# Designs tried in a protein design run: peptides against a protein of PDB entry 8BZL. Part 97

Target 1, 228 residues: chain A of PDB entry 8BZL
Amino acid sequence: SYDRAITVFSPDGHLFQVEYAQEAVKKGSTAVGVRGRDIVVLGVEKKSVAKLQDERTVRKICALDDNVCMAFAGLTADARIVINRARVECQSHRLTVEDPVTVEYITRYIASLKQRYTQSNGRRPFGISALIVGFDFDGTPRLYQTDPSGTYHAWKANAIGRGAKSVREFLEKNYTDEAIETDDLTIKLVIKALLEVVQSGGKNIELAVMRRDQSLKILNPEEIEKYV
Target 2, 242 residues: chain B of PDB entry 8BZL
Amino acid sequence: SRRYDSRTTIFSPEGRLYQVEYAMEAIGHAGTCLGILANDGVLLAAERRNIHKLLDEVFFSEKIYKLNEDMACSVAGITSDANVLTNELRLIAQRYLLQYQEPIPCEQLVTALCDIKQAYTQFGGKRPFGVSLLYIGWDKHYGFQLYQSDPSGNYGGWKATCIGNNSAAAVSMLKQDYKEGEMTLKSALALAIKVLNKTMDVSKLSAEKVEIATLTRENGKTVIRVLKQKEVEQLIKKHEEE

## One batch from the design tools (peptide; aimed at target 1 A73 T76, target 2 R16)

Design b1_p25_2_s4 (made by RFdiffusion4, then SolubleMPNN; from b1_p25_2, 13 letters changed)
Fold by OpenDDE base, seed 2:
Structure b1_p25_2_s4 (fold): chain B 228 residues (1-228), chain C 242 residues (1-242), chain A 25 residues (1-25)
Amino acid sequence: as target 1 above (228 residues)
Amino acid sequence: as target 2 above (242 residues)
Amino acid sequence: SAAKKAEEERNRKEALEARIESLYE
């Protein structure tokens, strides 16, 4: 019997391929998401771009739609597949429902996609976790996380990737209503959280900011240094 | 460890895709391919290992393939896998042209193939392609471009890069000698010869063992040219005189 | 030479490791 079953239960009830996909996520660089009052912020550890690599092609933060963006940790090629499918769904939703997706809707779509890849005998799980941020049509800021299993939850703040534990511990201590009182304070919180695991300061951080009724803004290095 | 080696591309306990890593290892034994982006063009330089007397010398390109009028690629790895992927690239480019009445943007063609490669790492009953590719092209969006893709379906844009045998040494040399913003196609050709001379496991670099293609713009058209053996000989001679 | 082969093998290993690391972002 060709054991074609990739993701199967162990005798003790574990889905090893899902657990191992989570280990693949831990090999990724750190990403952090924070929900502010009227802002959502994604921060990522910049991978040391090879000197001769075009920086344009190295992106860990991607727009899914005008009101939703995503950061991921894990296998880059797997992430591209998820991002492309999510973008198609966002556009399809606009065409069929005549409204942009809610952040929960697109998160659930991505989660369902991931879950299906854990249940199919002919497919391995996606080796990625994602932080999905954006605004609902009512102007509510949202942050969600998905993992390789297809589980998703809403968060005030969270982190994924190699340094996620340390960043989460920092956020658990420092995420307060006062710490997110302003947009600038929220951005500073993300930077401080990333600096727990990122060496060499603001030069190794990429930040994306989405404000209410505004498009995704990727901060340039000079803008980031103002918050450091 | 061996249990994860023989099955479809699955995660190891450490989150590794060993079949992808092994495909990359196999590519490390393939002939060297270089790509260099210049201000006025882009080039591919590839090691020719199979010199058979019965091969038609005039039309033989072992490693460099024209994809469309605006793009070419070079391959390192399993020849049969390379043939499949290069045919798919041509088909994708043709379908796009027919659908949109415009040439496919370079990055979109690269991405389309990378999605295929990725699928072969995720779907059961398939193995990763044992091929890395360098892509050169021109489009109206980004001008001259150089891309690299691997068996995982990952890709990146590059100013200069190398795949295949001694790729690390080649990349190190490229990092030292590549002058950003000042690279002419002429200087890129000289750099390619310099790097190949040091990275190829040959006693003496000869034009018979090197394939070079350039992509330029002339009168608003892309020109892809494979250098003649005599032109390559002149480049080698010039390098030996310096 | 044995030394040259060892260096080539080391360089190959380092190149492979760098490429493997590039798979994860």
Scores: peptide ipSAE 0.408, ipTM 0.825, DockQ to the pose 0.820
OpenDDE base, seeds 1, 3, 4, 5: peptide ipSAE 0.382, 0.345, 0.365, 0.298; ipTM 0.802, 0.749, 0.771, 0.752; seed 3 fails the geometry check

Design b1_p25_3 (made by RFdiffusion4)
Pose (drawn by RFdiffusion4):
Structure b1_p25_3 (pose): chain A 225 residues (1-47, 50-199, 201-228), chain B 238 residues (1-200, 205-242), chain P 25 residues (1-25); non-standard residues A62 YCM
Amino acid sequence: SYDRAITVFSPDGHLFQVEYAQEAVKKGSTAVGVRGRDIVVLGVEKKAKLQDERTVRKICALDDNVCMAFAGLTADARIVINRARVECQSHRLTVEDPVTVEYITRYIASLKQRYTQSNGRRPFGISALIVGFDFDGTPRLYQTDPSGTYHAWKANAIGRGAKSVREFLEKNYTDEAIETDDLTIKLVIKALLEVVQGGKNIELAVMRRDQSLKILNPEEIEKYV
Amino acid sequence: SRRYDSRTTIFSPEGRLYQVEYAMEAIGHAGTCLGILANDGVLLAAERRNIHKLLDEVFFSEKIYKLNEDMACSVAGITSDANVLTNELRLIAQRYLLQYQEPIPCEQLVTALCDIKQAYTQFGGKRPFGVSLLYIGWDKHYGFQLYQSDPSGNYGGWKATCIGNNSAAAVSMLKQDYKEGEMTLKSALALAIKVLNKTMLSAEKVEIATLTRENGKTVIRVLKQKEVEQLIKKHEEE
Amino acid sequence: YDPSAPEDLDKAKEEHEELVEELND
């Protein structure tokens, strides 16, 4: 089989294929995640008439208690999502507990890192925001990128214009903003309206403590706008 | 040998996949192919690129392929690659029927093939398939459906779409004329002739298939030349 | 992000050849 080293070091210690994978992420639609007191919210920018909205969604459930949003190559994202879904079931089988948000994040990150050091393969061209709750009810938000690095965040953005949205969230992520569920959803819509020039072209989802993923209707989003 | 390896599965500096993009270029030079969803069925309209006089026409169709009892598809791009992929689609549909004893839902068949196409872009060092497919079908979950896939493995559901030559012009005509939720098969057939009229008219130059439900069973039929010649006459009056 | 055909096919092929040459060096 094909064994060419695709990700290699360059002078100055750069891994060019990883950096190029990060450029693919910037070409992706904006995704925003906010961790609230008892709620986590994901929002994504949408790119069209005659298209079935159900089939092209950037917010996916990995397990009953974990879901994710992504930016970058949509085909690479389907592969990573299905790999994570299989791992969530393997964990329930072996430990008899649902996966922690951190566990599945670590798994997705290590999968991505392996694709930066394996022969015959290019890196995954996606970043992911992963949200959910732990056994003790603690809300979580993690980010993964193509290098395999992962971190926890109070709020974050990935994809096109992520830097601008991040700077908005830094100034606006306060206790007042995450005091209630309605204000937590509102902060995500405001963060997206910063780069979407729009309001009717946004998808949003909410996850509450042990209540599973709820995707909001267009009529419910129009009320906030 | 590193010297002769064209490195078909790497990123460009901008995060692009050149082989995928070149493959999409090949599809844009293929025969026009479009699909339209309606309340009582789904249809595929295709431009025959085999319009030579000395051809025999031994099959019931040239560009439209039955995948299983409830599904059919059409292709744009490299014909040989399309043969490999359509054979694989039939195998996936039969593997699902064997396992679950029920037909494969349409989206599950599209996802399964797209995973194969995505793998060719990430590892193996091989050129990707130069094929875009339109899928039409019916399942107990979502009823009548239309899907499109491209060489990277991406797919989406559509009420109407077009692939191949002059597809941008065709998508424009569909946005203007397609009445969302009010289309019948008769009107969708009329719109298909209208779209192919601009982007290309003769019955020998086109191929039309329809998918409908009759007595709880799916019917996939290629329209005879007589029915196509009558549809072309009905439009010229407009 | 969904890939699309190049706006300039010859330019895109030249840039790809240059990248492959640099990786072989």

Design b1_p25_3_s1 (made by RFdiffusion4, then SolubleMPNN; from b1_p25_3, 13 letters changed)
Fold by OpenDDE base, seed 3:
Structure b1_p25_3_s1 (fold): chain B 228 residues (1-228), chain C 242 residues (1-242), chain A 25 residues (1-25)
Amino acid sequence: as target 1 above (228 residues)
Amino acid sequence: as target 2 above (242 residues)
Amino acid sequence: MVEEAPADLEAAKEEYKKLVEEFQK
C-alpha cells in the first residue's frame, strides 16, 4: 500500500506526487520574473520577516553565477539543494568549457535534476518552482521557469507561488513592448505586478535586477519606493 | 528497496509534508531552549529536565554542545537524533578545518547540517530528524551569530528566538523586551532568565533546571563558557529581586 | 507500478487523498 505514495502513475495517468508538489509551490511566496530589452528583473513577496529574524537569511533570490540568478516558490530547504547543485554545475562548466553557462543550459540542468527526483525510487519530487533569469554570453536576456515535474519553458514574463494567477493576469494585460522599453519601466512593471498581491507597498517586496554586462543588484527598500 | 518506500516522507494532496510537521510538533513538547544575540556576545539557555541523582558523570551540559572553538548548539527534540546531528556537526567542522586550514563559517556549518536534514525529508527509507537546533557562533564574516534550524532543513538567523515547549510565548516575550542595538550580554542573560521563568512549566526556576552557555570574544579568541550553577543562581536571585 | 484506484477520476483522487493521509499518520 505504501508504494502507492511514491511518484507513480495513477490509473488515469496522473503523477500525484508531482501534482501535490505543485500544491506546495502554490503555498509559497509569490515570485515574478520579467525579461526586458536589456534587463532581467526578479521580484519576490517579502514574507514579513519576523521581528528578530535576520533578513540576510531569508533571501529568496540568489545568484547561481555571475550571469544567472534564480527566484523560487515552495520549500526553501528543497530550493537550497537545487541552488547548490546549480552553482556547482555553473563553476564546473566554466572550468571545462571555459565559458559561463547559458541560462537555458543551467535551466535544463535544474529541470533534469527535478525530473530525476520524480522518477527515482525512494525519492519525492522537489517542492519548488523556479524563475531563472540572466544573460547569455552574447548579451541576450533570458527568463525560464521550471516546476516540480522538471518541465521548463522560456518566458517573457511569468509568476510562481500563491499569488501567481493574479500576477500573471496582470502581466498578460500590461506586458507590452512599451512597458519594457526602458530598464526603469521594466522594474516598474515588476513592482506593479507584485503589488497586485502584496499588501503595504514596496516594503514587502524584494527586487533583484540584472542588466547587461552587470552583476546582480538587490534593490533596497528606498530604491523600490522610488518606483511605486 | 521496497522497505524504504514505506518510510519516505511524501507530499499530501495539499502539498504538506506531514512527517516534518509531526516532527516539529514533537519538538514543541521538548524542553525550552532560548538563544539571544547581544552586541558583545551570544547565549544559549536551555531547560534541564533530567536531573538524575544517580548519574555518574555530571554531564557538563545535557542540551548544550560545543561544536568547535567558535560554535555551540542547543537541541530540542529526540535525544538520540540530537546526538547523531551534533556529532555530524563536529565532523563537518573538523573536515572543513582540515581542508581549508581555517574554521568553518557559522552559516556554512548550519547549512551543511540543514542539507542533511532536508535529505532525510526527501530520500526513501528515511524519516525526518525529530530535532530543532539553536546555533551560536562567531566568525570573521558576520561576528556573533544565532541560528535556528528545524526538521525540514530550513534555517534562519535570529537576534533572539526559542524552540521547544512554550516557544511561541517565549518568542512573544522576546519581541517585547529585546532592544535592538542596545543588547549587552548582561542584559541578554537577564532577559533569558525572565523568559524562562515565565515559559518553563516549573513552579520555581532553579539553577539545577537551567543550563546557560555564553559565547564571547576575548583577546581575539572565542570563549565558550557554560555558566556555573552558582552564577545561574545569582542571575535567578537578581531576577527575583526586580 | 500503477496505483489501485477507481476508474472515476474524482473517486480516485479522493481515495488517494485518504491513502496519503493514512500513510503520513
Scores: peptide ipSAE 0.032, ipTM 0.608, DockQ to the pose 0.055
OpenDDE base, seeds 1, 2, 4, 5: peptide ipSAE 0.021, 0.021, 0.027, 0.020; ipTM 0.590, 0.488, 0.596, 0.588; seeds 4, 5 fail the geometry check

Design b1_p25_3_s2 (made by RFdiffusion4, then SolubleMPNN; from b1_p25_3, 11 letters changed)
Fold by OpenDDE base, seed 1:
Structure b1_p25_3_s2 (fold): chain B 228 residues (1-228), chain C 242 residues (1-242), chain A 25 residues (1-25)
Amino acid sequence: as target 1 above (228 residues)
Amino acid sequence: as target 2 above (242 residues)
Amino acid sequence: MVPEAPADLEKAKAEYEKLVEEFQK
């Protein structure tokens, strides 16, 4: 029984299932990540929460550990699987190594998980990209991005999802040392970047902030509006 | 030619999972199920399509299943798939109870099943479950809860929602009439009848064609009750008088 | 995003069948 969700090479060397998974990501809500000096910020466009939907269940930014959080674009159910695996790994690392994971370590773990699903017979790729931010134990802020292929890179700033191109173009122009000189300026940069693709200001933005030696903070709409 | 297992869910060039979409289409043809969260309880209301006179008066809810003492669900879609998933829910809930000596939190049960659903969309040789579920429950963490899950393994919490036939129209009506923070179970029951009366392709709503279950708290215990036909008749009559 | 059922199911089926055929080659 050839359980043939087989990511196979095309004659021209393409992994079509991976490319198609990337198209699924492009249909996802936009997420942006920015690394500041002593802060990391994630922002996500709020899809119009259907009236009567519990906002609690529509979170696109989640903690993986005390020092790491993740935003994603693409298939929510796929993301849940990745998040759960990553959380287990973070806890396992604390138990076995007696230190929290580095942001790079957990990113590599997630990337390896994704990669395995691109190579294993009978499995399709994960239809998600992720922005993973946090602090290493030495206090260094980190931002990583991973895609359905399992590739990952470190970034100063990046975006994923449907508006990613426009947001990235904005960040390329506006990410400067001056623009991230303070925590507030860094937050403002993320909001401005999202506003390139999100209409109606702060009401349609979910924003998470992690400062050095502090836990993940989700900003409320009123707090976001102060930066608009 | 090694036949590509047509049951394998793969991405389209546009990034779509057609097998999941087709499963959702199948659910759209199923009987309507409603869920409404109130301040003092939560309810499920479902269309009954198979009215066999020979069904023993034991009110076999065709579409509403008790999962444990604190949770119930309603199903829209393929009956055989529904039976498998509802049994799995019961097993998950029981295993948790045995392991932790407390009832499984509602969202955890929903998530556990959703992970199974998701797996059937990602692993080869499997097809998605052609089933959407509404879950009602109570736990000490969030109180009364209503969830919806679909074949993709996505889920969400709701104040009110609908799955199955004419679900979009039902949701629109719920959005119009649902009063957040002011919903009583009594008002929720009335709203359920109102919505079903408009969304079911029947000239007149009859109690034989509607199943309703309520979940309440009495003396620190969860009570799941399927309404008797007479009670449903009274609700319908009241609606017709308004 | 929960995938919605395609508005044109027949078209979607045809597209899927074509895709399957391409993978079978």
Scores: peptide ipSAE 0.080, ipTM 0.636, DockQ to the pose 0.742
OpenDDE base, seeds 2, 3, 4, 5: peptide ipSAE 0.000, 0.000, 0.024, 0.005; ipTM 0.496, 0.507, 0.609, 0.577; seeds 3, 4 fail the geometry check

Design b1_p25_3_s3 (made by RFdiffusion4, then SolubleMPNN; from b1_p25_3, 12 letters changed)
Fold by OpenDDE base, seed 2:
Structure b1_p25_3_s3 (fold): chain B 228 residues (1-228), chain C 242 residues (1-242), chain A 25 residues (1-25)
Amino acid sequence: as target 1 above (228 residues)
Amino acid sequence: as target 2 above (242 residues)
Amino acid sequence: MVPVAPENLEEAKKEYKELVEEYQK
C-alpha cells in the first residue's frame, strides 16, 4: 500500500503530484485579479449555490489582513489551511515588526509553505492557486499569483481556475493604462474579463475591491450589475 | 512486483540515485544559463522563457539573483525550489557576515548550499532539489570565481560552463572558443551571446529573451550589474554583424 | 522489500504511472 503522499521526480524529470495539483486548480472556479492605479480588484465565478445553501458560506475571496486579500482556485479545504496560516503570519508580523506585511512578503510566505508540501515526506502538494492582492504600507497596489508548486510572480492582471486561459487572453488584449485609469474602469475590466467564462451574467460573479487605506469590500450583486 | 518505493532517494542495484538523475533531467528542460570567467570579471547569461505581457515589470532579473555584495547566482530548474535555495544562500551569507564581520568566501557559500542539497538526497522523506545553480563571485582568496552545483550537492569551479537546456552543446562550444588566460569581460560577453544564439531554440536572439549580469571590481569594491536591454541589444547586433 | 529502480526508462515511467494511478484511487 502506498500509504504516504510523496512527491517524487518521474524518470523524465516531472513532479507529477504538482502537475496533478495544477489540474485540480484547473477544475476550480475561475478567479481574476487586476491591479489598478489605486485599487485592486478580485473577481470569482460563483458556482450555482443550491437554493438552500447559505451563499455566505462559500466565500472564495477572503481577507488575510486589513491590507491583503486572497482569491483561490482548487481545493477549498486546502485553501482553508493556507488562509489560516497566512492570517496567523500577518498578525505575527504586525506584532513583531509593528507594520503590516507587504503583499510580496505574505505571498512569499504562502509560496514557501506550498513548496515545502511538495518536498516533505508524507505530504502532498496543495491543490490550490491563489491571487493575492493588497496594498503595501507605502500605498502601492500589488497583485501576486501563486500555484501548487510554490512559484509566485507579480502581475498587473491574472486569472486562475478553469477559465483562466480565456480570461488571461482577454486581459492581455484589454489591460491598458486607459482601462485602469479609474477605479470604476478597473472594476469594469474585471467584470468583463469574468464574463468571458461566466455564462449567467453578473449574478454569478463575486467581486471584491480594495482601495488604498480601505478594507476589503465585497460588492453585492446589485452593485456588480451597475458595472455591466 | 518491484515496487519502486519513491519515499526516499535510494540507490538502485546498480548504485545509481535515480531521483537525483531525474532531477537533473528536469533541469535539462529549463532555460539555458551560462557562466564565463574573465580576467577582469565574471558574467552570467540566462535565457528568459516566460515573457508575459501582464507580468509586473519588476526590474528584477527572473533568473539572476544577487546573493550579497560580492556574489550572484543563476538558476536552472524548478522555480519554487530555486526560490528556496536562493533564499537559503542569502541567509547563509548574511549569517556569516554577522558572525565574522566579513563577507563569506565564495566557495564556502557554495559548499554550504551543496551540503543542504546533498542532505536532501540522503535523508529519508525528502526529494532532491530540481535545481542547478551557477555562482559568480569575488573574494580576496581566489578573486573572480565561477561555480556550478547540481541536485546531488556536487559542485565545481569553472572557467566557463552551462546549465539547463542544451547545456552539453553549449559546454562544447565554450571549450572550443574559450581562450584561457586571455579572456576579457568584453570577449566573454561576446562569447556568451554567440553560445546563446546557437543553443537557444529560437530563430532569432532578442534582448527580451536574455538576461546578463556582470560582476567586476571597481575601486576595491565588487560591482554586480544587470545589463540593460539596450546593452544586450547592442551585443546581439554586434554578433549579427560579425 | 527494498525498492528497486528499473534500469529501463520506459518501464520506470510505466511503473511510476501505475503507482500514481493506484494512489489516486
Scores: peptide ipSAE 0.035, ipTM 0.522, DockQ to the pose 0.027
OpenDDE base, seeds 1, 3, 4, 5: peptide ipSAE 0.018, 0.007, 0.018, 0.013; ipTM 0.596, 0.513, 0.602, 0.562; seeds 3, 4, 5 fail the geometry check

Design b1_p25_3_s4 (made by RFdiffusion4, then SolubleMPNN; from b1_p25_3, 14 letters changed)
Fold by OpenDDE base, seed 1:
Structure b1_p25_3_s4 (fold): chain B 228 residues (1-228), chain C 242 residues (1-242), chain A 25 residues (1-25)
Amino acid sequence: as target 1 above (228 residues)
Amino acid sequence: as target 2 above (242 residues)
Amino acid sequence: MVPEAPADLEAARREYEELVRAYQE
């Protein structure tokens, strides 16, 4: 019997549990992140919320701190654990360092957490990838992506989840300095990118915007439709 | 798929947690539990399967548990696991009350347990709990609330939902008949009977096989009440007359 | 990026199971 979760190397050097966790991510709803000049935008595919489900409990975009927010793809329960720990760390950092975390710092923290769960004999990997966006204290917009392995990189734009390939291909073609020249154009870019994989327009998109020195704003469906 | 039947929950090559899925299958064979949110209250209705005449202690509720003064839950799945989780819920609620001198918000209690459930899906040497729960409650933040949680540690808020046997059919019926914003507790009770009558696949629904609890507010206090058999009989009779 | 899982999921599963078994022995 498997008494412990085992993440071990295969003879050819694969960590199967990490790879399989990545498959769990691929089954998740699509999320996209874009860094603009003075804005960061997250968009997520809304899974068909059951008619009787409370939408407030199905949010895939969450604030980690006033200056950082996260979207994820994969296991929702796993994401909740990561989010909670990240929030605690953000607050701890404010108390100990007397400044908000940098986006890179909190990303590294999350990445380290994920990595530890890939190496411990008593744990399985987190079945989530995350897009982490926000502003550093100096006002620099940042976008990072993490995966189940605990790797992380900075991006101009990226996508995760089931439609990530198509969305990334779109972004590779359409992400230009002109396309992100304004906040509105940046938002439009995210929406257009998501529409590559999301059917029926703005009703199936959750969109969050963070501007410099402003709190996270979740756009309502009507606001999203203005960009479609 | 069968090769991942180990106690330790690991990912399949396809990215599935089979131990969690198998736990959900076990729940699918359990008695049906319904939850319905109304404007003036919230209710749980559960199938009673163990009618042992020789049970000396008339457990008025086999599947419905009071958690605190403001919350109750219904369980579907492994009874032993349910007992552990319901006890944990009570402990969490009590600790919060002691620490903050106010009742725990409903969603916070649900989340706290869900984090425990999730941990049992991620840490070695543990298996998922074979239990889904429906939670009903009231708090000052959101008023009357209904939540559902599963073995994975996922949860959601609902206007109406179902777990256990024939849950899919029940949910379909609820979707058809639930009127958002217009649901009274009285209408919710009628709807619960209607759905149970259809999902339990019995020729005649009997009050002996149904447990119902309501959560209401009276004079600024939460009242959790398990309906008496006679009251359930009246509801069934009313449904049969319609 | 984490490499994609092998295309042959059954083969990958068998390999993993064998590896886990060997690790537990």
Scores: peptide ipSAE 0.033, ipTM 0.626, DockQ to the pose 0.091
OpenDDE base, seeds 2, 3, 4, 5: peptide ipSAE 0.007, 0.007, 0.024, 0.011; ipTM 0.509, 0.572, 0.607, 0.582; seed 3 fails the geometry check

Design b1_p25_4 (made by RFdiffusion4)
Pose (drawn by RFdiffusion4):
Structure b1_p25_4 (pose): chain A 225 residues (1-47, 50-199, 201-228), chain B 238 residues (1-200, 205-242), chain P 25 residues (1-25); non-standard residues A62 YCM
Amino acid sequence: SYDRAITVFSPDGHLFQVEYAQEAVKKGSTAVGVRGRDIVVLGVEKKAKLQDERTVRKICALDDNVCMAFAGLTADARIVINRARVECQSHRLTVEDPVTVEYITRYIASLKQRYTQSNGRRPFGISALIVGFDFDGTPRLYQTDPSGTYHAWKANAIGRGAKSVREFLEKNYTDEAIETDDLTIKLVIKALLEVVQGGKNIELAVMRRDQSLKILNPEEIEKYV
Amino acid sequence: SRRYDSRTTIFSPEGRLYQVEYAMEAIGHAGTCLGILANDGVLLAAERRNIHKLLDEVFFSEKIYKLNEDMACSVAGITSDANVLTNELRLIAQRYLLQYQEPIPCEQLVTALCDIKQAYTQFGGKRPFGVSLLYIGWDKHYGFQLYQSDPSGNYGGWKATCIGNNSAAAVSMLKQDYKEGEMTLKSALALAIKVLNKTMLSAEKVEIATLTRENGKTVIRVLKQKEVEQLIKKHEEE
Amino acid sequence: DEYAPDSHDEDLPPPEESPLLDKDA
């Protein structure tokens, strides 16, 4: 089989294929995640008439208690999501507990890292925001990128214009903003309205403590706008 | 040998997959192919690129392929690659029926093939398939459905779409004329002739298939030349 | 996204420089 080293070091210690994978993420639609007190919210920018909205969604459930949003190559994302879904079931089988948000994040990150050091393969061209709750009810938000690095965040953005949205969230992520569920959802819509020039072209989802993923209707989003 | 390896599965500096993009260029030079969803069925309209006089026409169709009892598809791009992929679609549909004893839902069949196409872009060092497919079908979950896939493995559901030559012009005509939720098969047939009229008129130059439900069973039929010649006459009056 | 135009946006700062990094995790 094909064994060519695709990801290699360059002078100065750069891994060019990883950096190029990060460029693919910037071409992706904006995704925003905010961790609230008892709620986590994901929002995504949408690119059209005659298209079925159900089939092209950027927010996916990995397990009953974990879901994710992504930016970058949509085909690479389907592969990573299905790999994570299989791992969530393997964990329930072996440990008899649902996966922690951190566990599945670590798994997705290590999968991405393997694709930066394996022969015959290019890196995954996606970043992911992963949200959910732990056994003790603690809300979580993690980010993964193509290098396999992962971190926890109070709030974050990935994809096109993520730097601008990040700077907005830094000034606006306060206790007042995450005091209630309505203000937590509102902060995500405001963060997206910063780069979407829009309001009717946004998808949003909410996850509450042990209540599973709820995707908001267009009519419910129009009320906030 | 590293010297002769064209490296078909790497990123460009901008995060682009060049072989995928070049494959899409090949599809844009293929015969026009469009699909339209309606309340009582789904249809595929295709430009025949085999319009030579000395051709025999031995099959019921040239560009429209039955995948299983409830599904059909059409292709744009490299014909040989399309043969490999359509054979694989039939195998996936049969593997699902064997396992679950029920027909494969349409989206599950599209996702399964797209995973194969995505693998060719990430590993193996091979050129990708130069094929875009339109899928039409019916399942107990979502009823009548239309899907499109491209060489990278991406797919999406559509009420109407077009692939191949002059597809951008065709998508424009569909946005203007398609009445969302009010389309019947007869009106969708009229719109298909109208779209092919601009982007290309003769019955020998076009191929039309319809998918409908009759007595709880799916019917996939290629329209005879007589029915197509009558549809072309009915439009010229408009 | 595979066929989207190229982005020339600025990079995100290192996580340690962001007040939103969750250092307790």

